Peptides against a protein of PDB entry 3B8E. Designs and how they scored, part 193

Target 1, 230 residues: chain A of PDB entry 3B8E
Amino acid sequence: PFLIFIIANIPLPLGTVTILCIDLGTDMVPAISLAYEQAESDIMKRQPRNPKTDKLVNEQLISMAYGQIGMIQALGGFFTYFVILAENGFLPIHLLGLRVNWDDRWINDVEDSYGQQWTYEQRKIVEFTCHTPFFVTIVVVQWADLVICKTRRNSVFQQGMKNKILIFGLFEETALAAFLSYCPGMGVALRMYPLKPTWWFCAFPYSLLIFVYDEVRKLIIRRRPGGWVE

## One batch from the design tools (peptide; made by RFdiffusion4, then SolubleMPNN)

Design b2_p26_2_s3 (from b2_p26_2, 22 letters changed)
Fold by OpenDDE base, seed 4:
Structure b2_p26_2_s3 (fold): chain B 230 residues (1-230), chain A 26 residues (1-26)
Amino acid sequence: as target 1 above (230 residues)
Amino acid sequence: SEEVERVLKLMEELVKKLLELIEKEL
């Protein structure tokens, strides 16, 4: 997100403190939860055919899968960001290169895609309005990530949600997101303005996409045991 | 800011609760 902000010169979609909150609150706690998760029986019992090559392939496959999931997360966040800005009159194409004028407090006549002029204060309100839903989108997508990370071969429907620690991680992550979104003072302290409840649902298509992706991946693994997708 | 400190304290509490849960389940 921050790299795209720099490269595309768009308004900042997520504040630095909010990024830290993601890293510490939404990534670290779930990661700890997963570290203590009981490994799937097939993961633990399956002997590698070739310990040297299969380990490397498996590590690459895992890295690729997580990389792809991370890309879906980023797309989800940016989708939410662009939707909010579009609803406020800034179409995605108009945001390209707008950063310089957007962040200049002395420019109070920045035009949106419809010719409406925006003061610096108005622009910052819109910017900070985007921070919260971007964060929440990431959290909602991470729900899917946590659930799919539980299994490598078995479907989520087959394995179920038996890990209490994982379930706890989901609730704690959600509670943190709610706290950051609705606690008084967060608009000033974290540049996260209160979120309309409807925006929580903007991430659901992307969560579904992650689930579909993972289920398809697992299905391929099950149909082609010993294939490159293991 | 005081608000940032509150957020950090919350995160610390969440981590502690998670650790306690892990200890109970192990």
Scores: peptide ipSAE 0.000, ipTM 0.231, DockQ to the pose 0.404; fails the geometry check
Fold by OpenDDE base, seed 5:
Structure b2_p26_2_s3 (fold): chain B 230 residues (1-230), chain A 26 residues (1-26)
Amino acid sequence: as target 1 above (230 residues)
Amino acid sequence: SEEVERVLKLMEELVKKLLELIEKEL
């Protein structure tokens, strides 16, 4: 997100505090959950496999999966960001290159896509209005990620939601998202304004996309063991 | 609570400093 912010010169879609909340709050429990599940799966796989090759392959698979999921998460976040800005009069095309003027405190007449002038304060309110939905979008997409990561080869439907750590992670992420979104003072302290409940649903298509993507990936792996998708 | 507010202020300050550092390196 930050790299795209720099490259596209668009208003900041995600605050640094929000990034820290993702890294320290939302990603920690999932990472622990995955580590435990890997340990359990490795313990259960008593078959004499070459431990060196299997570990390396597993690390590569995990890295690739996280990379792909992270890309879908970013896309979901940016989609939400662009929708919010569009609702406030800033179409995506108009945002390209706007950062310099957007962040200039002395420019109080930045025009939106409809010719409306925005003060610096108004622009920052809109920017901060994007931070919370972007974060929430990531969290909602992470629900799918967590559910997906629980199963290496089997469908989520086969293993079920029996992992207590995973369930705890989902609740923790959701609770954190709700807290950051609706707790009084977060708009001032964290530059995260309250989220309209409708924005929680904007991420669902991306969560579904991740779910479908992973189920398809797992299906391919099951059908073609040793293929390029590993 | 006052403690939560202090933590939030501290986080805000840290974030501001980080942003300033990023801005200096960019």
Scores: peptide ipSAE 0.000, ipTM 0.202, DockQ to the pose 0.035
Fold by OpenDDE base, seed 3:
Structure b2_p26_2_s3 (fold): chain B 230 residues (1-230), chain A 26 residues (1-26)
Amino acid sequence: as target 1 above (230 residues)
Amino acid sequence: SEEVERVLKLMEELVKKLLELIEKEL
């Protein structure tokens, strides 16, 4: 998200503090929970051929998987961001290069895509209105990611949701998202304005898509062991 | 909102196709 902000010179879609809340608040507990997850029985029965090389390959695969997941999360967040700005009169094309004028307190006549002028205060309200749903979108997508990452080959339905720490992590990140979204004063403290409940559901199709895609992938792996899909 | 609805519809269709694929393999 932050890289696209720099490259495209668009208004900031997600605040730095909110990014830290994701990294420290929503990612740590789930990551710890996954460390306590029971390994797949078929993986544990295989002795590593070369512990050094196999560890490196596994670390790279995990890193790539998390990187891809992070990109999907970012895409979901940016989708929500562009929708909100478009709904407020700023089309995606108009946002390109707008950051300099957007962040200037002395410019109070920034025009939207329809010729309406926006004051600095109005622009900042719209910007901060995007922060909360962007964050919530990431959290909702993370639900699916956490559930699917617990296994490589087995379906979530086969492995089950026995890890109480994982369940706790899901509730914790959801509670944090709700707190940041609806607690009074978060607009001032964290630049996160209250979210309409409907925006929670905007990310669900993405989460469902990821879940279904991963289940299909795992099904293919089970049917064709050693295939390229693994 | 109309573009969002179109994207959501596309996603729903994709999910439906994936589910059908799963059902065929099960």
Scores: peptide ipSAE 0.000, ipTM 0.226, DockQ to the pose 0.021
Fold by OpenDDE base, seed 2:
Order: sequence, then C-alpha cells, then structure tokens
Structure b2_p26_2_s3 (fold): chain B 230 residues (1-230), chain A 26 residues (1-26)
Amino acid sequence: as target 1 above (230 residues)
Amino acid sequence: SEEVERVLKLMEELVKKLLELIEKEL
C-alpha cells in the first residue's frame, strides 16, 4: 500500500495505525492457521523425495503464497478506495499526482474530476471515509484467501472447514473489523469513520473472483503437476 | 481509552518518521 502511495502520489488510502492493525492483528492468526494447515496437507502427504530441495521448494512456495495474498488484498482495498473516491467525484486518473495538493492544508480549492472545489476539511473527511472500507475490504478478501489457501492442490470442497484455527481466525478478523468500524472513538483514534453495512458487500464480488480464480488455478495444478503455474 | 489513543498516536508518529526516513534515502 505505501509503495503504491509513493509511486502514484495519491491520497493515503490507509492510516498508519490501520496498516499496523493489518500486519499485527489481522494477518497473525490467519498466517498461523495457514502454517499449520499447510504442514498437515502438503508436507505430510508428499513423501520427501529430496529433503533439501523439498524444504527449499516449500519455503519458496510459502513465501510466494504470502506475497500473492498480500498483493490480492492490496488490490481489493485499492479497488474499494477508488470506488469511494470516484463516487465523491475523484476519478482514478485525477488522483495521480494529487497528494501534494490534497495534503496541503492551505489549499482549499482542490478540484475534483467534475470541477467541484474541495476544502482541506472536506478532503480529509473523504480520505478518512476510505480508511474503514479499505480495511474491511482487506478482511473480506482475507476470508476468501484463507479458504483458498488451505491447500495448494486440494479444492476447498474436498478439504472442508475442519480447521478450527481457521474458523477462529475468521471470527477474530470479523470481530476486529466490526470493532474498528463501529466502536465509538475509532474515528479520532484510527481515523476510521463508521462504515455503512452496504460497504461490507462491496468486497464480495472481488472475493468471489479471487475464489474462482484460485479454484481454477488449483484445477490446472492438479491436471498439470509441475507446470509453470505452481 | 485515552492511554490507548496516546499509544496509537505515538505509533502513528513513529511510522510517519520511519516513512520520512525511507523517503529521504530513496
């Protein structure tokens, strides 16, 4: 998220504290759940052909999985961010390079894509309105990613929801998202304004697309073991 | 709640300073 923020020079889609909550709060239990479930499913079922190569492959595979999950989550969050800003008159193309003027408290006439002028206070309200939906979108995408990442090769339908740690992680993430979204004072403490319930559903089509994509990927891996898609 | 808010603000300031340092090195 920060790299895209720096490169695109767009308004900050997430507060620094929300990023810390993602890194320390939302990712920890899912990562532990995935580590346990991958150890059971992939390490135990494969006879180690070569302990050195198989360990290196597993470490690379885990690293690539976490990297891909993080990228997908970021894309989902940015999608929600761009939708909210577009609904408020700021098209994605117009946001490029806008950060300098956006963050300047002395500029009160920043124009949107339709020529409407926005005060600094109005811009910060819109920015903070994006923080909560961005975070919630990441959590909703994480639901799909956790379900998908149970196994690299097995379909979710074959393994089922037997991992109690995964279920606990899903509830913990959801509870944290609800707490951060609706607890009084989070708007001041975390710059997260209360979320309309409708925004929870904004991420669902994206989560479904990721789910379908990864099930198709798993189907390809099962049909072509050792292919470039691994 | 006030202590949590202070800790969160301190963490935010720390992260901002780290980002500024990274931006200066880039």
Scores: peptide ipSAE 0.000, ipTM 0.216, DockQ to the pose 0.033

Design b2_p26_2_s4 (from b2_p26_2, 22 letters changed)
Fold by OpenDDE base, seed 4:
Structure b2_p26_2_s4 (fold): chain B 230 residues (1-230), chain A 26 residues (1-26)
Amino acid sequence: as target 1 above (230 residues)
Amino acid sequence: AEEVEKVLEEMKRRVEELLERIKEAL
């Protein structure tokens, strides 16, 4: 998200405080939950055929899979961001290069895609309105990510939802998202303005996409044992 | 926790249906 913000010079889609809340609040407990994953998980069970070469290849393949999931997660956040800005009159193409004027406190006549002029305060309200949905989108996409990360080869349907710590982690990150989204004063303190409940559902297609992606990947692994997708 | 579990179950159901269709087509 931050790289696209710099390269495209768009208004800030995700605040630094929100990023810290993801790293410290939403990712920590889920990561702990994965450490306590049931012995039925196959992630750690694969013995390398050649400990020297296959370990490196395996680590690379895992890193690629997690990297791809992270990209899908970021795309989900950006989708929500662009939809909110478009609903407020800023089409995605118009946002390119707009950052300099957007962040300038002395410019109070920034035009949207329809020729409406926006004051600095109005622009910042819209920007901070995007931070909360971006965060919530990340949380909803993480639900899918946590579930698929239980296994490497087996379907999620084969493992089930037996890990109570995982369920607790999902509850905690959801409760944190609700707190940050609806608690009074979060707009001033964290630059996260209240979210309409309908925006929680905008991330669901991306959560589904992650599930489909991972299950297709696992299906390919099962059909082609020893393939590069493992 | 129960609400989150219901959402996850619905997502699983949709993915399972899609996987069955893919398996039938392959």
Scores: peptide ipSAE 0.000, ipTM 0.205, DockQ to the pose 0.025
Fold by OpenDDE base, seed 5:
Structure b2_p26_2_s4 (fold): chain B 230 residues (1-230), chain A 26 residues (1-26)
Amino acid sequence: as target 1 above (230 residues)
Amino acid sequence: AEEVEKVLEEMKRRVEELLERIKEAL
């Protein structure tokens, strides 16, 4: 997200507070939950047939999977961001290179894609309006991520939702998202304006995509044991 | 609220400074 913000010079899609809430709030409990589940998962129960090669392959595959999931999460967040800005009159093409003028406090006549002029304050309200939905999008996508991370080989439907810590993590991140999205004063204190409930659903296609991707990956692993996709 | 705003403003400033440094380095 940050790299695209720099490269494309678009308005800031994700606030600092939102990033901190993701990194420290929403990701921490899930990470702990996964660490506890690793002892129960098929990941740790199989002794590597070759300790030298299988461990490295496993680390690479985990890294690739997390990298791919992270890309899908980022795409989901950016999709939400672009939809919100488009609804406010800023088409994605118009946002390219707009950051310099967008962030300038002295420019109060930045035009949108339809020729409407936006004051600095109005622009910042729209920018901050993106932060909460972006955060919520990440949380909703993380639901799928956490669920799929329970197993490497087995379908999520076979493993089920037995881990209480993971379930707690899902509730914690969701509760945090709801708190930040709807608590009075968050717009002033954290620059996270209230979220329309409809935006919770904007991430669902991406959550489904992650779920389908992982099920397909697991299916391939089951059909080709020892393949490059492990 | 005021303390949170100050912390937030300071964090924002630091991030902006980091962004500027990254821009200068790239």
Scores: peptide ipSAE 0.006, ipTM 0.268, DockQ to the pose 0.029
Fold by OpenDDE base, seed 3:
Structure b2_p26_2_s4 (fold): chain B 230 residues (1-230), chain A 26 residues (1-26)
Amino acid sequence: as target 1 above (230 residues)
Amino acid sequence: AEEVEKVLEEMKRRVEELLERIKEAL
């Protein structure tokens, strides 16, 4: 997400706090889940398999899966961002290269796509209005990951603890999202303004896309056991 | 605010590096 902000020179779609919350929430829970799986696997596997090779393959597979999911999450967040800005008069094409003027405190006449002039304060309100929905979109998309993880048939017992940790992590992230979205003063303290409940629903199509993607992936794996898609 | 953002970005980078190290250690 941050790379697109730099490359496109658009107004900042996601605040530093929200980025930290996403990175901590999204990366820490998988890391903990992997730590527990390895610990349980090491307890159950009496035979010394070469722990380095199996570890590297699993880490690469997990890293790739989370990387792909993370990209879809980012796309969902950016979609929400562009919708909010478009509703406020800034079409996506107009946002390209606008960052320099957008962030300039001395420019109080930045025009939207319809010729309306926006003060610096008004622009920052709109920018901060995007931060919370972007974060919430990612959280809602991560719920699809929970459903995907539950549908994996083969390692139910090892998945039991993973599922608890994952459920706990998603619950914590959702509670954090609700707190940041609706707690008074978060707009001033964290640059996250309150979210309209309707914006929670904007993420559902992307959650469905992830679900469909994973089901298609699983179907391909089932039809071609041992393929690179595992 | 910009200084706070820089500090937060640096903290983020350090946390990400730590998470990557944890991931590599896992």
Scores: peptide ipSAE 0.013, ipTM 0.277, DockQ to the pose 0.061; fails the geometry check
Fold by OpenDDE base, seed 2:
Structure b2_p26_2_s4 (fold): chain B 230 residues (1-230), chain A 26 residues (1-26)
Amino acid sequence: as target 1 above (230 residues)
Amino acid sequence: AEEVEKVLEEMKRRVEELLERIKEAL
């Protein structure tokens, strides 16, 4: 997220506190859950043919899984960010290079895509309005990603929801998202304004798309073992 | 809630200070 913010020179989509909550709060329990689930499903069922090569393969698989999850989460968050800004008059193309003027407190006439002028305070309200939905989108996408990543090859319908750590992680993430979204003072302290309940549903189509994509991917892997899709 | 808020604010401040230092070093 921060790299895209620098490269695209767009308004800050996610605050530093929300990044910390993702990295230290939200991702810890899910990461532990995924490590246990992968160990149970993929590693323990395969007799290690060669303990050195199988350990390397496992470490690479875990690293790739976390990298893919992080990319999917970021894409979901950015989708929500662009939707909110578009609803407020800022089309994605107009946001490119806008950061310099956006963050300048002395510029109070930044124009949106429709010629509406925005004061610094108004721009910061819109920016902070993106932080909470971005975070909630990450949590909702993580629901799908955690369910998807339970197994590399098996369908979610075959593996089921037997991992109690995963279930606990989902509840913890949801509770944290609710706390950060609705607790008094979070708008001032964390720059996370209260979330309209409708924004929880904004991520669901994206989560469903990822879920369907992964089930199709797993189906292809099952039909063509050893293919380039692995 | 207030204690959690204070901890998060302190973490935010520390991260912002680190980012500023990185920005100055670049």
Scores: peptide ipSAE 0.012, ipTM 0.283, DockQ to the pose 0.034

Design b2_p26_3_s1 (from b2_p26_3, 23 letters changed)
Fold by OpenDDE base, seed 5:
Structure b2_p26_3_s1 (fold): chain B 230 residues (1-230), chain A 26 residues (1-26)
Amino acid sequence: as target 1 above (230 residues)
Amino acid sequence: DEELRRGLEELEELKKKLRELIQKAL
């Protein structure tokens, strides 16, 4: 998100506080939960392979999968960001190069895509209005990520949701997202303005995409054991 | 800003430690 902010010179899509909340609140508990997840039944039944080569392959694949999932998460966040800005009169094309004027406190006549002028304060409200939905989008996408990361080869439907710690992590991150989105004073204290309930659904297509992607990936792995997708 | 920076640094360090612990547990 920050790289796109710099390269495209668009208004900041995700605040530092929201990044901290993702990193501390939404990623930590799930990561711990995965550490306590029982080994996939297929992993436990496999004979010990060469520990040097198989560990490296697994690390590369995990890294690639997480990289791809991270890209889908980022796309979901940016989609939500662009939708919110478009709803407020700023089309994506108009945002390109706008950052300099957007962040200038002395410019109070920045025009949107429809010729409406926006004061600095109004622009910052819109910017901060994007932070919470972006965060929530990441959380909703992380639901799918956590569920898919539970298994390496088996379908989520085959492995099931047996890890109570994982379930707790999902509730914790959701509760945190709800708290930050709707608790009074968060707009002033954390620059996280209240989220419209409809914006929670902006992430669902991307969560579904991650889920479908992982199920397809796992299906390929099951059909071609020892392939480059492992 | 400085407190936020410190918090971010501490967070990154905690993440690193957690990753190391997970890697040792696996």
Scores: peptide ipSAE 0.000, ipTM 0.254, DockQ to the pose 0.056
Fold by OpenDDE base, seed 3:
Structure b2_p26_3_s1 (fold): chain B 230 residues (1-230), chain A 26 residues (1-26)
Amino acid sequence: as target 1 above (230 residues)
Amino acid sequence: DEELRRGLEELEELKKKLRELIQKAL
């Protein structure tokens, strides 16, 4: 999100504090929870791998998988961001290069795509209105990510959700998202204004897409062991 | 900074309560 903010010179889609909340609040506990996940039924039947050669391949695969999922999360967040700004009169094409004037508190007549003038305060309200839905979108997509990361080959339906710590992680990140979204004072403290409940559903197609993608991937791995998809 | 600190403290309290509820329910 921050890279696109710099490259495209658009209004900030996600605040630095919110990014820290993602990294420290929503990612750490789930990552720890995965360490307590039960091994796949087939892993215990495999011979020990060579730790030097197989580690590099595994690290590349893990890095690629997390990178791909992270890109899908970012795309979901940006979709929500562009929808909110478009609903407030700022079409995506108009946002390109607008950051300089957007962040200038002395310019109070920034025009939207329809010729409406926006004060600095009004612009900051709409910017901060984007932060919360962007964050919530990431959290909702992370639900699917956490669930799919439980196994490499087995379907979630085969492995089950027996890890209480992982379930706790899902509830914790959801509670964090709800707290940051609806707790009074978060607009001032964290620059996250409350969102309509309907915005939670904007992320669901992306979560479903990730889940379907991973289940299809795992299905291919099960049908073709040793393929390039592993 | 003070508002952020208060918000973080409230968040930690909420996390604690949530942990207790989950331990009781699961």
Scores: peptide ipSAE 0.000, ipTM 0.306, DockQ to the pose 0.366
Fold by OpenDDE base, seed 2:
Structure b2_p26_3_s1 (fold): chain B 230 residues (1-230), chain A 26 residues (1-26)
Amino acid sequence: as target 1 above (230 residues)
Amino acid sequence: DEELRRGLEELEELKKKLRELIQKAL
């Protein structure tokens, strides 16, 4: 998100505080839940054919999977960001290069895509209105990520939702998202304005996309053991 | 902003190390 912000020179889609909340709040419980997850029966039963090569392959796979999932999460967040800004009159094309004027407190006549002028305060309200939905989008996408990370090879339908720690992690992330989105004072303290309930649904297509992607990946791994996808 | 950026980069690196440690422990 931050790299795209710099490269595209768009208004900041995700505040620094929200990034910290993701980094410290939402990622910790999921990581713990994965650590306590029972090793997939296939991982325990497969004697490493070659401990050196199989370890390297597993590390590359995990790195690629996390990288790809992270990209889908970022895309979901940016989609929500662009939808909110478009709803407020700023089309994605108009946002390119706008950051300099957007962040300048002395410019109070920044025009949107329809020629409406926005004051600095109005622009910052819209920016902060994007922070909460972006965060919530990441949390909703993380629901799918947590569910799919349970297994490397087996379908979620085969292993089921037996991990109580995962369920607790999902609940904790959701509770944190609700707290940050609706608790009075979060707009001032964290620059996270209250979220319209409809924005929770903007993330659902991306959570579904991650779920489908992982199931397809696992299906390919099951059908072609030792392929380049492993 | 630069200090915050450095702090975020350090945090990301710590997260990466933590993930690696968890994977080694598993």
Scores: peptide ipSAE 0.000, ipTM 0.247, DockQ to the pose 0.044
Fold by OpenDDE base, seed 4:
Structure b2_p26_3_s1 (fold): chain B 230 residues (1-230), chain A 26 residues (1-26)
Amino acid sequence: as target 1 above (230 residues)
Amino acid sequence: DEELRRGLEELEELKKKLRELIQKAL
């Protein structure tokens, strides 16, 4: 998100505080939950592996879990961001290069895609209105990420959800998202303005996409053991 | 922006270390 903010010179889609809340709040408990995950059934069925060559988390697994999933997560956040700005009169194409004027407090006549002029204060309200939905989108996508990361080969339906700590992590991150989204004063303290309940559903297609992607990946692994997709 | 980038990089490194520790505990 931050890289796109710099390169495209768009208004900031996700604030620094929200990023910290994701990294320290929403990611920590899920990460700990994986430490207490039950042994993967396909791993237990394997013959003894060489710990030097056949690591539990190999480079391929790391790249899949953190690289590709992270990209899908970012896309989900940006989708929500662009939709909200478009609903407020700023089409995605118009946002390109707008950051300089957007962040200038002395410019109070920035035009939207429809010729409406926006004051600095009005622009910042819209920007901060985007921060909360972006954050919530990340959390909702992380639900899928956490569930799929439990196994390397097996479907989620085959492995099941038996880890109580995992379930706790899902509730914790959701509760944090709700708190940050609806608690009074968060707009001033964290630049996170209240979220319309409908925006919680904006991320669901991306969560579904992650599930489908991972299930397809695992299906390929099962059909072609030893392939590059492992 | 540079300070923020550095902070985010440090945070990502910390997350990576935490994940590695979790994996060693498993």
Scores: peptide ipSAE 0.000, ipTM 0.276, DockQ to the pose 0.044

